# Peptides against a protein of PDB entry 5FRP: the designs that were tried, part 134

Target 1, 225 residues: chain A of PDB entry 5FRP
Amino acid sequence: VEWTESIPQIIATREDISKELNQALAKTFIDSDPRVRRTSVMIFNKVPVTEIWKNITNKAIYTSLLHLAREKHKEVRELCINTMAKFYSNSLNEIERTYQNKEIWEIIDTIPSTLYNLYYINDLNINEQVDSVIFEYLLPFEPDNDKRVHRLLTVLSHFDKKAFTSFFAFNARQIKISFAISKYIDFSKFLNNQESMSSSQGPIVMNKYNQTLQWLASGLSDSTK

## One batch from the design tools (peptide; made by RFdiffusion4, then SolubleMPNN)

Design b2_p22_5_s3 (from b2_p22_5, 8 letters changed)
Fold by OpenDDE base, seed 3:
Structure b2_p22_5_s3 (fold): chain B 225 residues (1-225), chain A 22 residues (1-22)
Amino acid sequence: as target 1 above (225 residues)
Amino acid sequence: SELEKAEPKMNSYLIKKKLEEL
């Protein structure tokens, strides 16, 4: 009988501990020290997605995670962008939508919009990172057409107007890049053929090749910046 | 990274440790 009375206290203590942990964690996400913020973000990388959803119930933590995508500290920002994209993908794959987690999902569902909105910063490094995480986590290669379409619709379903605009711009750019790469390959094949190089078209193709390379290179971030 | 080498504040470390133990 005495043991049974202690169980509610233990459960209450665990709930209290969980609440305290969530409150403490919420503070660490907004800490002035970037090391503390980094450590906070790393929790999302080190802890399985299922355990995060189970144990991190404070909405402010997830909101704060999303805000770090625009923070001033480059390393923390970059880590955050990768982390939230991965977390989004893992959540879609592993977490069911329930009544209990609805409020968290409302925040997580805004991750794609949050990421696409980063294009408006007009920073080449950020753009490159966003491009990368889109292909890796948001819209990964999926051979199953139905799954691919479903993922796409899921990603788009919570876009704001700005994110849609960025999405269309991104796709247009990708088409252009794909075309440029195709041309690069064609030109490279042509230039590797001695008979073709000796033709009157040789110099013309060389010029087009160089222009294509220059255009492709111009889209790359300066690693020194 | 410089941040990776830097010891997190004790509170952040404790929080992380507790979350890893869950």
Scores: peptide ipSAE 0.037, ipTM 0.690, DockQ to the pose 0.019
Fold by OpenDDE base, seed 4:
Parts: C-alpha cells; structure tokens; sequence
Structure b2_p22_5_s3 (fold): chain B 225 residues (1-225), chain A 22 residues (1-22)
C-alpha cells in the first residue's frame, strides 16, 4: 500500500522522474512475471483516478492495461477486468474531457467495447465476470433516468460492431434468465402447495421445475475451474 | 492468492529494478 501511495508523490516532484516512471510502468505491464503485471494493474486500484490521469501520461500503459483483459494468467486477467471497468466508471464520473487528455480518453472509451468483446472467448468464468462488471461499473443501477440514459449512450457511442452484437446477445440472455427465474419462483410456489402438488398438474410442473433449474444451472461457471 | 501475499515487497522492488534498467 505504501509504495503505491509513493508513486503519485514521486511523479509530482519532478517531470523527469515522471517520464522515467511512466516508462518503467509501461515495461512492468508487459513483464513476463504475472506478479509484476498484477502489481501494475493494482496501481489503478490503489491510486485515485484523478492522480492516475494526472501522472500516468504514457498512453501505452492504458493500452497495455486493456490488453491484460485477455491475459492467460487467470488472476491477472480477472483483476484487470475488474480494474479497467472500475477505472472507466470512475473516469466518467471524475475526469473532464479536455484537449490535453483526449488521447487517453480515446483509449479509455474503448473499455466497454473491450469488455463486451470478451464474450467471444466463450468462457463461462469470463462471461460471469463481464456480466458482473457491466452491472457494477459500466451500466450501474441509476435511479435517475436521465443519468442512466446518458451513461448508456456514452457506453454505446464507442462500441465496435462486435461489441454491439455482444450487447444485444447479453441483453437477450438476461431477459431469458429473468424469465426463467420468474418461472422457477412460480413453479416453486406451486410445488410448495400440497393440494396443487397432488393434482394432475403436479408431475407436469415438477418436470418444468427441473428443466428450469437445469437450464439455470447450465449457465453457471464451475467455481473449481 | 499467492500473488496477493507477495505483493507489497515485490512491487517496490520490481518498480525500482525497472527504473534502474532505464
């Protein structure tokens, strides 16, 4: 923790040191040791977003962060996905778009597309994580309709074609899941009623209940993998 | 995780090492 806190202080002290640090950080993001890469990602979690934008000026660092979303090392990848999603959300909330930071924003604005493109890997663990960060950071629950719509439009405005396709597929899947859960609840209520269960519909509902459960379960990742 | 446990000391060292390589 202390070392990460020292980074902003070091960067703020000398412009020359800042440049060197940026160059060093750029190298650490692509280091062969996953521990080094993990540490690099953690900078984005430990340092306030405003300080990151101020002090990390090498665009290659941001590009490298995004690339780690497809990292082979599971822990680094998972950390990166969470980190970049959170960083995106924080940036939208706290960082103004200026001429000076335009190039960095061009990279950051691709985070939603980068995340949605991960669905094409067709990995259940990745899919679940992407689902999670979408709801937590990209498109969080917002009671204010105008803010919610604005956020949605912001996210969509930088989508590539593949991301749009994934977005629609995601939404369609969520609707199906929601429907299945609703049916599960209905079936459960029916089966909990002894009179209903003893009826001619009992076996039919039980079968549908089991099918619904199986379908829902098939979409869940194995926690051991 | 094993990586998390190793993080604090290694981070400073690695950053320093990379800075020295510049």
Amino acid sequence: as target 1 above (225 residues)
Amino acid sequence: SELEKAEPKMNSYLIKKKLEEL
Scores: peptide ipSAE 0.024, ipTM 0.644, DockQ to the pose 0.015
Fold by OpenDDE base, seed 5:
Structure b2_p22_5_s3 (fold): chain B 225 residues (1-225), chain A 22 residues (1-22)
Amino acid sequence: as target 1 above (225 residues)
Amino acid sequence: SELEKAEPKMNSYLIKKKLEEL
Protein backbone atom coordinates (compact mmCIF):
# COMPACT_ATOMS: atom_id res chain seq x y z
CA VAL B 1 0.00 0.00 0.00
CA GLU B 2 2.65 2.51 0.97
CA TRP B 3 4.61 1.74 -2.16
CA THR B 4 1.61 2.35 -4.32
CA GLU B 5 0.82 5.52 -2.42
CA SER B 6 4.18 6.93 -3.37
CA ILE B 7 3.63 6.36 -7.07
CA PRO B 8 1.63 9.54 -7.64
CA GLN B 9 4.45 11.58 -6.21
CA ILE B 10 7.02 9.76 -8.29
CA ILE B 11 5.01 10.25 -11.46
CA ALA B 12 4.61 13.93 -10.70
CA THR B 13 8.29 14.51 -10.06
CA ARG B 14 9.94 12.34 -12.66
CA GLU B 15 9.40 12.41 -16.39
CA ASP B 16 10.67 8.90 -16.94
CA ILE B 17 8.99 6.21 -14.95
CA SER B 18 11.21 3.22 -15.32
CA LYS B 19 10.06 0.04 -16.95
CA GLU B 20 10.57 -1.47 -13.55
CA LEU B 21 8.10 0.87 -11.93
CA ASN B 22 5.50 -0.03 -14.52
CA GLN B 23 6.11 -3.69 -13.89
CA ALA B 24 5.85 -3.23 -10.16
CA LEU B 25 2.67 -1.21 -10.51
CA ALA B 26 1.16 -3.91 -12.70
CA LYS B 27 1.67 -6.33 -9.84
CA THR B 28 -0.07 -4.08 -7.32
CA PHE B 29 -3.25 -4.08 -9.39
CA ILE B 30 -3.49 -7.84 -8.98
CA ASP B 31 -2.27 -7.98 -5.39
CA SER B 32 -4.18 -10.24 -3.03
CA ASP B 33 -4.63 -7.39 -0.54
CA PRO B 34 -7.61 -5.21 -1.47
CA ARG B 35 -5.88 -2.25 0.15
CA VAL B 36 -3.05 -2.52 -2.33
CA ARG B 37 -5.48 -2.78 -5.22
CA ARG B 38 -7.40 0.23 -3.91
CA THR B 39 -4.28 2.31 -3.67
CA SER B 40 -3.33 1.28 -7.18
CA VAL B 41 -6.66 2.49 -8.52
CA MET B 42 -6.25 5.76 -6.65
CA ILE B 43 -3.18 6.56 -8.74
CA PHE B 44 -5.50 7.23 -11.64
CA ASN B 45 -7.39 9.72 -9.48
CA LYS B 46 -4.37 11.48 -8.01
CA VAL B 47 -2.23 11.86 -11.10
CA PRO B 48 -3.23 14.04 -14.05
CA VAL B 49 -4.41 12.05 -17.05
CA THR B 50 -1.62 13.42 -19.24
CA GLU B 51 1.00 12.22 -16.78
CA ILE B 52 -0.64 8.82 -16.52
CA TRP B 53 -0.52 8.35 -20.28
CA LYS B 54 3.05 9.56 -20.41
CA ASN B 55 4.42 7.48 -17.59
CA ILE B 56 2.25 4.38 -17.42
CA THR B 57 3.12 2.55 -20.60
CA ASN B 58 2.49 -1.02 -19.49
CA LYS B 59 -0.81 -2.02 -21.09
CA ALA B 60 -1.33 -4.66 -18.42
CA ILE B 61 -1.99 -1.92 -15.88
CA TYR B 62 -4.87 -0.55 -17.92
CA THR B 63 -6.23 -4.02 -18.56
CA SER B 64 -6.06 -4.76 -14.85
CA LEU B 65 -7.84 -1.51 -14.02
CA LEU B 66 -10.73 -2.52 -16.25
CA HIS B 67 -10.81 -5.98 -14.72
CA LEU B 68 -11.23 -4.54 -11.23
CA ALA B 69 -14.68 -3.28 -12.24
CA ARG B 70 -15.84 -6.84 -11.59
CA GLU B 71 -13.85 -7.33 -8.42
CA LYS B 72 -15.45 -9.07 -5.47
CA HIS B 73 -14.36 -6.45 -2.97
CA LYS B 74 -17.13 -3.84 -2.98
CA GLU B 75 -15.09 -0.79 -2.08
CA VAL B 76 -12.38 -1.49 -4.64
CA ARG B 77 -14.96 -2.26 -7.31
CA GLU B 78 -16.89 0.92 -6.66
CA LEU B 79 -13.74 2.99 -6.70
CA CYS B 80 -12.62 1.33 -9.90
CA ILE B 81 -15.92 1.98 -11.68
CA ASN B 82 -15.79 5.67 -10.85
CA THR B 83 -12.10 5.91 -11.64
CA MET B 84 -12.21 4.22 -15.02
CA ALA B 85 -15.21 6.27 -16.14
CA LYS B 86 -13.54 9.50 -15.15
CA PHE B 87 -10.27 8.41 -16.69
CA TYR B 88 -12.03 7.60 -19.94
CA SER B 89 -13.65 11.02 -20.09
CA ASN B 90 -10.44 12.82 -19.24
CA SER B 91 -8.54 10.79 -21.82
CA LEU B 92 -11.01 11.68 -24.54
CA ASN B 93 -10.68 15.33 -23.65
CA GLU B 94 -6.95 15.60 -23.13
CA ILE B 95 -5.13 12.78 -24.92
CA GLU B 96 -4.55 12.72 -28.64
CA ARG B 97 -4.59 9.48 -30.55
CA THR B 98 -1.14 8.70 -31.86
CA TYR B 99 0.62 5.69 -33.26
CA GLN B 100 2.63 5.41 -30.05
CA ASN B 101 -0.37 5.24 -27.72
CA LYS B 102 -2.58 3.16 -30.02
CA GLU B 103 -2.31 0.01 -27.95
CA ILE B 104 -3.38 1.83 -24.79
CA TRP B 105 -6.27 3.50 -26.60
CA GLU B 106 -7.45 0.10 -27.77
CA ILE B 107 -7.88 -0.80 -24.11
CA ILE B 108 -9.31 2.54 -22.96
CA ASP B 109 -11.85 2.51 -25.78
CA THR B 110 -13.35 -0.61 -24.20
CA ILE B 111 -14.20 1.21 -20.94
CA PRO B 112 -17.74 2.12 -22.05
CA SER B 113 -18.43 -1.47 -23.06
CA THR B 114 -16.92 -2.68 -19.80
CA LEU B 115 -19.19 -0.41 -17.80
CA TYR B 116 -22.37 -1.20 -19.70
CA ASN B 117 -21.64 -4.90 -19.35
CA LEU B 118 -21.87 -4.48 -15.57
CA TYR B 119 -25.65 -4.28 -15.91
CA TYR B 120 -25.66 -8.01 -16.57
CA ILE B 121 -24.56 -8.62 -12.99
CA ASN B 122 -28.10 -7.59 -12.04
CA ASP B 123 -27.04 -5.82 -8.86
CA LEU B 124 -29.01 -2.70 -7.96
CA ASN B 125 -26.05 -0.94 -6.37
CA ILE B 126 -23.86 -1.60 -9.37
CA ASN B 127 -26.63 -0.49 -11.71
CA GLU B 128 -27.06 2.79 -9.88
CA GLN B 129 -23.35 3.42 -9.90
CA VAL B 130 -23.11 2.69 -13.61
CA ASP B 131 -26.06 4.99 -14.23
CA SER B 132 -24.29 7.73 -12.33
CA VAL B 133 -20.96 7.43 -14.10
CA ILE B 134 -22.66 7.34 -17.49
CA PHE B 135 -24.28 10.70 -16.85
CA GLU B 136 -21.25 12.18 -15.17
CA TYR B 137 -18.39 10.94 -17.33
CA LEU B 138 -19.33 8.85 -20.36
CA LEU B 139 -22.20 10.84 -21.78
CA PRO B 140 -22.20 14.09 -19.85
CA PHE B 141 -24.49 16.94 -20.67
CA GLU B 142 -23.07 18.82 -23.62
CA PRO B 143 -24.95 21.75 -25.12
CA ASP B 144 -22.92 21.69 -28.32
CA ASN B 145 -24.63 19.25 -30.63
CA ASP B 146 -21.54 18.37 -32.64
CA LYS B 147 -19.53 17.62 -29.54
CA ARG B 148 -22.37 15.63 -28.04
CA VAL B 149 -22.81 13.55 -31.18
CA HIS B 150 -19.08 13.02 -31.50
CA ARG B 151 -18.87 11.81 -27.90
CA LEU B 152 -21.83 9.52 -28.37
CA LEU B 153 -20.39 8.02 -31.54
CA THR B 154 -17.05 7.55 -29.83
CA VAL B 155 -18.67 5.73 -26.92
CA LEU B 156 -20.79 3.52 -29.15
CA SER B 157 -18.10 2.77 -31.73
CA HIS B 158 -16.42 0.21 -29.51
CA PHE B 159 -19.50 -1.43 -28.02
CA ASP B 160 -19.89 -5.13 -28.11
CA LYS B 161 -23.32 -6.64 -28.68
CA LYS B 162 -24.01 -6.93 -24.97
CA ALA B 163 -23.13 -3.31 -24.33
CA PHE B 164 -25.50 -2.18 -27.07
CA THR B 165 -28.28 -4.21 -25.54
CA SER B 166 -27.59 -2.67 -22.14
CA PHE B 167 -27.44 0.78 -23.68
CA PHE B 168 -30.89 0.46 -25.18
CA ALA B 169 -32.27 -1.03 -22.00
CA PHE B 170 -30.80 1.82 -19.99
CA ASN B 171 -32.31 4.43 -22.27
CA ALA B 172 -35.68 2.75 -22.19
CA ARG B 173 -35.56 2.72 -18.40
CA GLN B 174 -34.65 6.39 -18.26
CA ILE B 175 -37.60 7.28 -20.45
CA LYS B 176 -39.89 5.31 -18.18
CA ILE B 177 -38.48 7.02 -15.11
CA SER B 178 -38.94 10.40 -16.72
CA PHE B 179 -42.56 9.67 -17.50
CA ALA B 180 -43.15 8.35 -14.02
CA ILE B 181 -41.71 11.49 -12.48
CA SER B 182 -43.85 13.63 -14.73
CA LYS B 183 -46.93 11.70 -13.68
CA TYR B 184 -45.94 11.93 -10.05
CA ILE B 185 -45.81 15.70 -10.37
CA ASP B 186 -49.16 15.82 -12.12
CA PHE B 187 -50.78 13.62 -9.52
CA SER B 188 -49.25 15.65 -6.72
CA LYS B 189 -50.65 18.84 -8.18
CA PHE B 190 -54.05 17.26 -8.52
CA LEU B 191 -54.06 15.98 -4.96
CA ASN B 192 -52.99 19.34 -3.59
CA ASN B 193 -56.11 20.90 -5.05
CA GLN B 194 -59.01 20.43 -2.64
CA GLU B 195 -61.64 20.70 -5.32
CA SER B 196 -59.95 18.06 -7.41
CA MET B 197 -59.46 15.81 -4.41
CA SER B 198 -63.16 16.02 -3.57
CA SER B 199 -64.12 15.03 -7.09
CA SER B 200 -64.97 11.53 -8.27
CA GLN B 201 -61.44 11.31 -9.65
CA GLY B 202 -59.83 11.96 -6.27
CA PRO B 203 -59.59 8.37 -5.10
CA ILE B 204 -58.46 7.17 -8.53
CA VAL B 205 -55.67 9.69 -8.73
CA MET B 206 -54.61 8.89 -5.19
CA ASN B 207 -54.25 5.26 -6.15
CA LYS B 208 -52.23 6.11 -9.24
CA TYR B 209 -50.08 8.43 -7.17
CA ASN B 210 -49.28 5.66 -4.72
CA GLN B 211 -48.52 3.22 -7.51
CA THR B 212 -46.20 5.69 -9.16
CA LEU B 213 -44.37 6.32 -5.90
CA GLN B 214 -44.01 2.64 -5.27
CA TRP B 215 -42.64 2.05 -8.75
CA LEU B 216 -40.14 4.88 -8.42
CA ALA B 217 -39.04 3.67 -5.01
CA SER B 218 -38.59 0.10 -6.20
CA GLY B 219 -35.98 1.22 -8.71
CA LEU B 220 -33.79 2.73 -6.02
CA SER B 221 -31.21 0.73 -4.16
CA ASP B 222 -31.45 0.57 -0.42
CA SER B 223 -28.92 3.15 0.69
CA THR B 224 -28.65 1.34 4.00
CA LYS B 225 -27.39 -1.89 2.44
CA SER A 1 -13.26 3.67 4.94
CA GLU A 2 -11.78 0.71 6.79
CA LEU A 3 -9.40 0.25 3.87
CA GLU A 4 -8.12 3.81 4.12
CA LYS A 5 -7.21 3.43 7.78
CA ALA A 6 -5.24 0.25 7.39
CA GLU A 7 -1.88 1.42 6.02
CA PRO A 8 0.11 -1.68 5.24
CA LYS A 9 3.61 -0.91 6.60
CA MET A 10 5.30 -3.42 4.37
CA ASN A 11 4.93 -1.48 1.15
CA SER A 12 6.97 1.48 2.37
CA TYR A 13 10.10 -0.58 2.06
CA LEU A 14 9.44 -1.56 -1.53
CA ILE A 15 8.74 2.03 -2.44
CA LYS A 16 11.90 3.21 -0.81
CA LYS A 17 13.93 0.60 -2.62
CA LYS A 18 12.43 1.45 -5.96
CA LEU A 19 12.91 5.15 -5.35
CA GLU A 20 16.52 4.52 -4.55
CA GLU A 21 16.94 2.65 -7.80
CA LEU A 22 15.55 5.54 -9.80
Scores: peptide ipSAE 0.019, ipTM 0.598, DockQ to the pose 0.014; fails the geometry check
Fold by OpenDDE base, seed 1:
Structure b2_p22_5_s3 (fold): chain B 225 residues (1-225), chain A 22 residues (1-22)
Amino acid sequence: as target 1 above (225 residues)
Amino acid sequence: SELEKAEPKMNSYLIKKKLEEL
């Protein structure tokens, strides 16, 4: 742990991280102690993306980072999911594709597929986190249509079949959620009117309101778990 | 987090030794 904590400072100060240091770092990502794995992931949060690409040249480190998205330890997994999504976005924005970094890009380009494949775990907490990182890092709000389309095409271009399926399912779910929220608002407005509540439609709208609330709530994870 | 409190001493000795050799 102490060694891994020193790595961000070393990477920031030294241009040439030795092959040995890269090999040692690769071992920390697969360490049996979750604290060591956590500290390893934190390197990607503490070091600028440009310095990571420059100094971390061992492809096994990037592969190991992606594997932590499916690890058993909840805290490390959650940290990894956020870290890899952010790292992907920063890489797209700041790192040019060159012949020298091609092998690393081949790994990094699989991050969207890796994240969308997490939906198959069928865990509500994981689903919520993946939803969050998609909107924050993979497909962020972009007012420029050409840039937005280009980002979308970039994300989709490396999808496996399972990721495509998850992508379409995600979008369909978002449309349904949006529709449910709109209905919730309309029902709430109706129920706030005393005359409307006293009408023959009052009980019908109340039932639909409750059904909508139940459906919306069923998609939320238990914050206590 | 519970993970932040208990940092296992990784064999800092082997890594320090390798860093000193650089």
Scores: peptide ipSAE 0.020, ipTM 0.601, DockQ to the pose 0.013; fails the geometry check

Design b2_p22_5_s4 (from b2_p22_5, 10 letters changed)
Fold by OpenDDE base, seed 5:
Structure b2_p22_5_s4 (fold): chain B 225 residues (1-225), chain A 22 residues (1-22)
Amino acid sequence: as target 1 above (225 residues)
Amino acid sequence: SELEKAKPSMRSYEIRKKLEEL
């Protein structure tokens, strides 16, 4: 743990991280101690993306990072999912594609697919987290249409078949959620009107309101789990 | 590798040792 905690400082101070350091770091990502794995993931959060790309050249590190998305240890997994999504976004924004970094980019370009494939685990907590990182990092709000489309195409260009399926399912779900929210708002407005509540439609709308709420709630993870 | 079979505590120590040698 202590050694891994020192890595961010080393990366920040050294222009050239030795092959040996990269090999040692690669081992920390697969360490049996979840604290070591956690600390390893944190390197990607603490070190600027440009410095990571410059100094971490062992492809096994990046591959191992992606594998931690399916980690058994919840905290490490959650951290990893957020970290890789953020790292992907930062890389797209700040790192040029060169011949020298091609092999690393081939791995990094699979991050969106890796994340979308997590939906197949069918875990509500994971699903919520993936939803969150998609909107925050993968497909963030971009007012420039050309940039937004370019980002979307970049994300989709490296999808496997499963990721595409998940992508479409995700979008369909979002549309459905949006519709449900719209209905919830409409029903709420109706129910807040005394004249409407006293009408023959009052009980009907109340029932639909409750059904809508129940449906919306069912999509939320149990905060207790 | 022998390192892969080592106990977690030993792995961390060996990694530290290797890094100190850098």
Scores: peptide ipSAE 0.020, ipTM 0.559, DockQ to the pose 0.014; fails the geometry check
Fold by OpenDDE base, seed 4:
Structure b2_p22_5_s4 (fold): chain B 225 residues (1-225), chain A 22 residues (1-22)
Amino acid sequence: as target 1 above (225 residues)
Amino acid sequence: SELEKAKPSMRSYEIRKKLEEL
């Protein structure tokens, strides 16, 4: 743990991290101690993306990072999912594609697929987290249409079949959620009007309101689990 | 490697030692 915690400082101070350091770091990602794995993931959060790409040249590190998305240890997994999504976004923004970094990009380009494939685990907590990182990092809000489309195409260009299926399912779900929220708002407005509530439509709208709430709630994870 | 078989604590120590040698 302590050693891995020192890595960000080492990376910041050294222009070139030795092959040996990369090999050592690669081992920390597969360490039996979750704390070591956690600390290893944190390197990607503490070190600037440009420095990561410069100094971490061992492909196994990146591959191992992606594998931790399916980690049994919840904290490590959650950290990894956030980290890899952020790292992907930052890499797209800050790292040019060159011949020298092509092999690393081939791994990094699989991050979207890796994340979308997590939906197949059918865990509500994971689903919520993946939803979050998609909107925050993979497909962030972008007012520029060209940039938004370019990002979307970039994300989709490396999808496997499962990721595509998950993507479509995700979008379909989001549409349904959006529609349900819209209905919830409309019903709420109706119910807040006393005249409307006293009408023959009052009980009907109340029922629909409750159904909508139940449906929305059913999609939420138990924060206690 | 011998390092892979080492206990996590020992592995960390060996890694640290290697880093110090760099």
Scores: peptide ipSAE 0.016, ipTM 0.544, DockQ to the pose 0.013; fails the geometry check
Fold by OpenDDE base, seed 1:
Structure b2_p22_5_s4 (fold): chain B 225 residues (1-225), chain A 22 residues (1-22)
Amino acid sequence: as target 1 above (225 residues)
Amino acid sequence: SELEKAKPSMRSYEIRKKLEEL
C-alpha cells in the first residue's frame, strides 16, 4: 500500500519511468489485497492524463485497470468504473493519436464496450453507476451538433456486438423513463387540482399515478445494499 | 454472478522488495 501511494509523486516528478517500475506497478493492479488494488486505481485520478500517457508505457497496466471493472470488491469496482470512464474522456480530449501510443489507444478505445457490457451483470447498483458515467464522461452534454455526433461515432466505432445490443437497450430504457416522468408530472398536476380529484377521473388518475411511481422506483437500487 | 475474482499474483511486500533491489 505505502509503495503504491508514492507512485503519483514519482510520475509527476520523473520524465521517464523505468521498464522495471512499470512492471512492478502492473503487479499492484492484481495484488491480493484490495487496498493495494484501490491505491493503484487512484493513480489514474491523482496524476494528470498527459503524464500518465507519458510515463505509464506498460500496456498490462491499462488492461488490468479495465479488468477491475468486474472486480468482486465493491469499492474497488466502483472506483475503477468512474476512473476508467473519466480517463477515457480526458484521453479523447487531451491525447493525440500517434504511431507511438497506438497500442495503448487500442486498449483505451475498448473502455466504452467494457462499460456497456457491465449491464449484462444485471446488478442495479452497477447499472446506475454505468448510466451515470455514460452521461458524465462517455456521451456528455455537447451543444455543438458536429462535436456531439463525432463523439458518438467515436464511442460506437469500437463496440463489440454485445455493447451494441446494450447500447440500444439503454437508449430504449431512457426513452421509457422520460415518458414515465412526463406522465408523472401530468398526473401530479391533475391530482393537485381539487376539482379534478373530485371528478369521475380522480380515482383512475390516482391509480395510474401509483403505477407510474412503482415502475420508476423499480429501476432504483437500494442505497442500503 | 458475472463478476470476476481478481487473481492474486505478487503481494505488495514482494513488489517493494524487488524495487528496493533495483
Scores: peptide ipSAE 0.021, ipTM 0.555, DockQ to the pose 0.016
Fold by OpenDDE base, seed 3:
Structure b2_p22_5_s4 (fold): chain B 225 residues (1-225), chain A 22 residues (1-22)
Amino acid sequence: as target 1 above (225 residues)
Amino acid sequence: SELEKAKPSMRSYEIRKKLEEL
């Protein structure tokens, strides 16, 4: 009988602890110290996605995570971009949509838009990172056509207008890159053939090869910046 | 709470630890 009377108090204490924890965590995401912000983001990398969804119920935490994608501190920003993309993918794979988590999903569903909107910053390093996380986490290779289409539709279903524009621009660029790579390979094969290289087309192909290489290289960020 | 008294950096560590233990 005495044990039963303590249970409500224990439950209340746990709820209070959870609330306090969420409130404290929300503050750490907006802390002035980038190390604190970094550590906060790392929680999403270290804790399983299921436990995050279970224990982090304060919407402000998720909103703050997404906001850090535009963080001035480079390391925190880069970590955040990777983290949110991974978290999005893991959430899609492991978290069921319920009435209880609807409000959090509303925020998480904006991650693709948040990421695609980073292209408008017009920073090559950011662009490369966004490209990377798109292929790794948002729209990974999926051999099953139905799953691939479903994922694509899920990603697109919450796009804002700017994200759609960026998406189309991205895809157009990818087509161009793919074409350039294909040509690079063809030119390389041609140039590696001695008979072909000695032909009248040799110098022309060499020039096209160099142009293709230069074009491909121009899209790369300076690793020193 | 002890968490409220901790420095922000320590709070984050403690928060993480608590979340990992849940």
Scores: peptide ipSAE 0.117, ipTM 0.656, DockQ to the pose 0.016

Design b2_p22_6_s1 (from b2_p22_6, 13 letters changed)
Fold by OpenDDE base, seed 4:
Structure b2_p22_6_s1 (fold): chain B 225 residues (1-225), chain A 22 residues (1-22)
Amino acid sequence: as target 1 above (225 residues)
Amino acid sequence: DEIEELKKWEEELKEEMEKALK
């Protein structure tokens, strides 16, 4: 544990981490002690993404990180899920795709699929966490439509069939919710305008408003099934 | 082309949602 805790500092201070260190680090991700595994995952949180990509060259480390998403130890698993999602997002934002880092990107590009595949475990806690990290890191709110779509396409480009299935279910829900919320806001604005309410459209909008509220209240997940 | 297709898909979903709300 203590050794692993020192790794972030080492990475920060050294430009090149030796192959041996990478190998040693790789072993920590599969250590029998969950504390060691946890500490190893934390490296990805403590070290800037650019430094991680530069210094962690052993692809097994990244692969092992992804495997921890299905870790038996709850705390490690939860940390891993958050970490890998954040790392993915940061990588997309800060790391250029080059020939040299292609192999690592091939692994990192599977993070979305890895996360979406967790839905098939059918664990409520996992599902909630996956939902959270998707909204926060994978498919964050982006007001720019082109950027949003580009991110979406990037995420989808490496999906397996199972991930696509779960994604469509999730994304469809998200879109519907977003649409409903937008309409709710619009209707609310309309209803707050007395002049608009006195118009012939007033009753119509009121009806739509009520329908929207009912839909939202019926449960976001159940209404889409 | 792919972006446009996704946008179309989103629009279709919105339309379906709108229909469901009617």
Scores: peptide ipSAE 0.007, ipTM 0.279, DockQ to the pose 0.045
Fold by OpenDDE base, seed 2:
Structure b2_p22_6_s1 (fold): chain B 225 residues (1-225), chain A 22 residues (1-22)
Amino acid sequence: as target 1 above (225 residues)
Amino acid sequence: DEIEELKKWEEELKEEMEKALK
């Protein structure tokens, strides 16, 4: 009987500790020392995404993370940009949308807009980093058309007007390249199948394949320039 | 393993906080 009465207290104590920890962690993101802020951001980078969602329940922490993308301290900013992009991607892949986590998702869903809005700072280093994380985490290469389109629509669904503008200005080319590569792979698979090559569609696909190769070659050459 | 990683980073955070308060 005494053991059963202690269980609620233990649970309550753990919940209290968790709440206190969340409150303390929230303060570290706005600490005056950049080392403290850096360490806080690293939690999101190194801890598995599922554990982050489970244990970090204070929405202010997520909001503060996103705010650090405009941090004056270069190292913290760069870390934050990379971390939030990766965290977004991992969340999309591993975290289900539920009623309980809706408020956190509302914040996380703004990460793409937050990143694309950084282009308006007009800093070459920031632009380069944003390009990199978009390619690596937000809109990664995906050979499956349905998955690729779904990811794209997910990213775009929460864009503000400025983010859309930046998307079309800076990343439209990257998206086209991604689609072209996907088509190239599909065409290559088709052409590798002897039965498909002997079909009436064989010559048509061959032509499209060649056009795709030429387009890709031209696009890659322009990027190396 | 995931809980252990979280705990490790929490400890690192505490250490950094302590350094900053000094």
Scores: peptide ipSAE 0.024, ipTM 0.540, DockQ to the pose 0.013
Fold by OpenDDE base, seed 1:
Structure b2_p22_6_s1 (fold): chain B 225 residues (1-225), chain A 22 residues (1-22)
Amino acid sequence: as target 1 above (225 residues)
Amino acid sequence: DEIEELKKWEEELKEEMEKALK
């Protein structure tokens, strides 16, 4: 009987501690000191995703995490972008959707849109980072076609209009690059054949090759700045 | 076991927060 009476108090005390902890943590994400914000973001990297979902119940913390993706401090921003992308991927892989965690999932499901919307800042470094985390965490290489399609559909299903536009633009860019590379290879093969070079098509192919090379070089140079 | 894990997590979180607030 005494044991049973102590359980509610223990649960209540834990809820109180958990609540206080969540409140304190929420404040650190909006702290004026970038070091404090950085440390707060690092919690998501240090603690397993399952434990985060279990113990961080204040939705404001997740919202605040997502907002840091646009903060002015470069180090914190970059850390946040990587962290939120990884956290999204881990959540998809390890966390089940339940009625109890629905509100948190509603926030987490916006991570892809949040990331794709960063393209509108028109910052090369941000774009490169977003590209990186998309390929690493959001839409990772998956040899299984069904799994790949399922992941893609999951990501796209929560896109806002802006994110969808960015996604389309990104894909268009990739297609163009792929096409250019393919043409580069074809032209290179042609140019390596001396008989082909002596033909009437030689100068035409050479011109196209040079144009392709210049286009590729310009695209790559922008990525290195 | 779950309670001990939770306590450990809370302690770790508190430590990280304390480090951040210093």
Scores: peptide ipSAE 0.042, ipTM 0.523, DockQ to the pose 0.010; fails the geometry check
Fold by OpenDDE base, seed 5:
Structure b2_p22_6_s1 (fold): chain B 225 residues (1-225), chain A 22 residues (1-22)
Amino acid sequence: as target 1 above (225 residues)
Amino acid sequence: DEIEELKKWEEELKEEMEKALK
């Protein structure tokens, strides 16, 4: 019975430790020493994504990570850009969206926008790096067409205006993809309507839907080659 | 080897965190 009474205290202590650790870690991301910042970023590379999501609960850490994409220190910036892109991809693949992690996801979902916004810096090295991480992590090759389209939609769904503009500017093909996505959504809505499906137009729309999906799938594969 | 690298990294992280907290 006495051990049961200690459990809440232990839990509280662990929570406190976790909180303290998170607070300490948050400070390291804004440390004046680039080496400290670098080490902090490396956590996201060395620790499994599931463990990061479990143990890093301070949203400020994630926000700070994203800010380092514009870091003055080149090495830290480059590391951060690669890290956040990879982390984004891993999170999409391995982390379930729950009510508890919603606030963190809201931050993580801005990673694509954060990256695309870097194009406005108009730095060749940054542009090349962003291109690289987009193809490697944001929009990787996916043989499953549905998954590939879903990934694209996920990436685009949280774009700010600037990121969207950048997206259009850098890839004319991506513009076409965006239009195709819009059509896809319209077709999907149509197909979800039972009355519309029962109409003479149902099969036609279904065919167009499939063609659109196929085109999207092919387009994404070509862009990643 | 990976475990040793992780331990080294953890130590480095700890040191960096300690520095950041002073």
Scores: peptide ipSAE 0.036, ipTM 0.482, DockQ to the pose 0.012

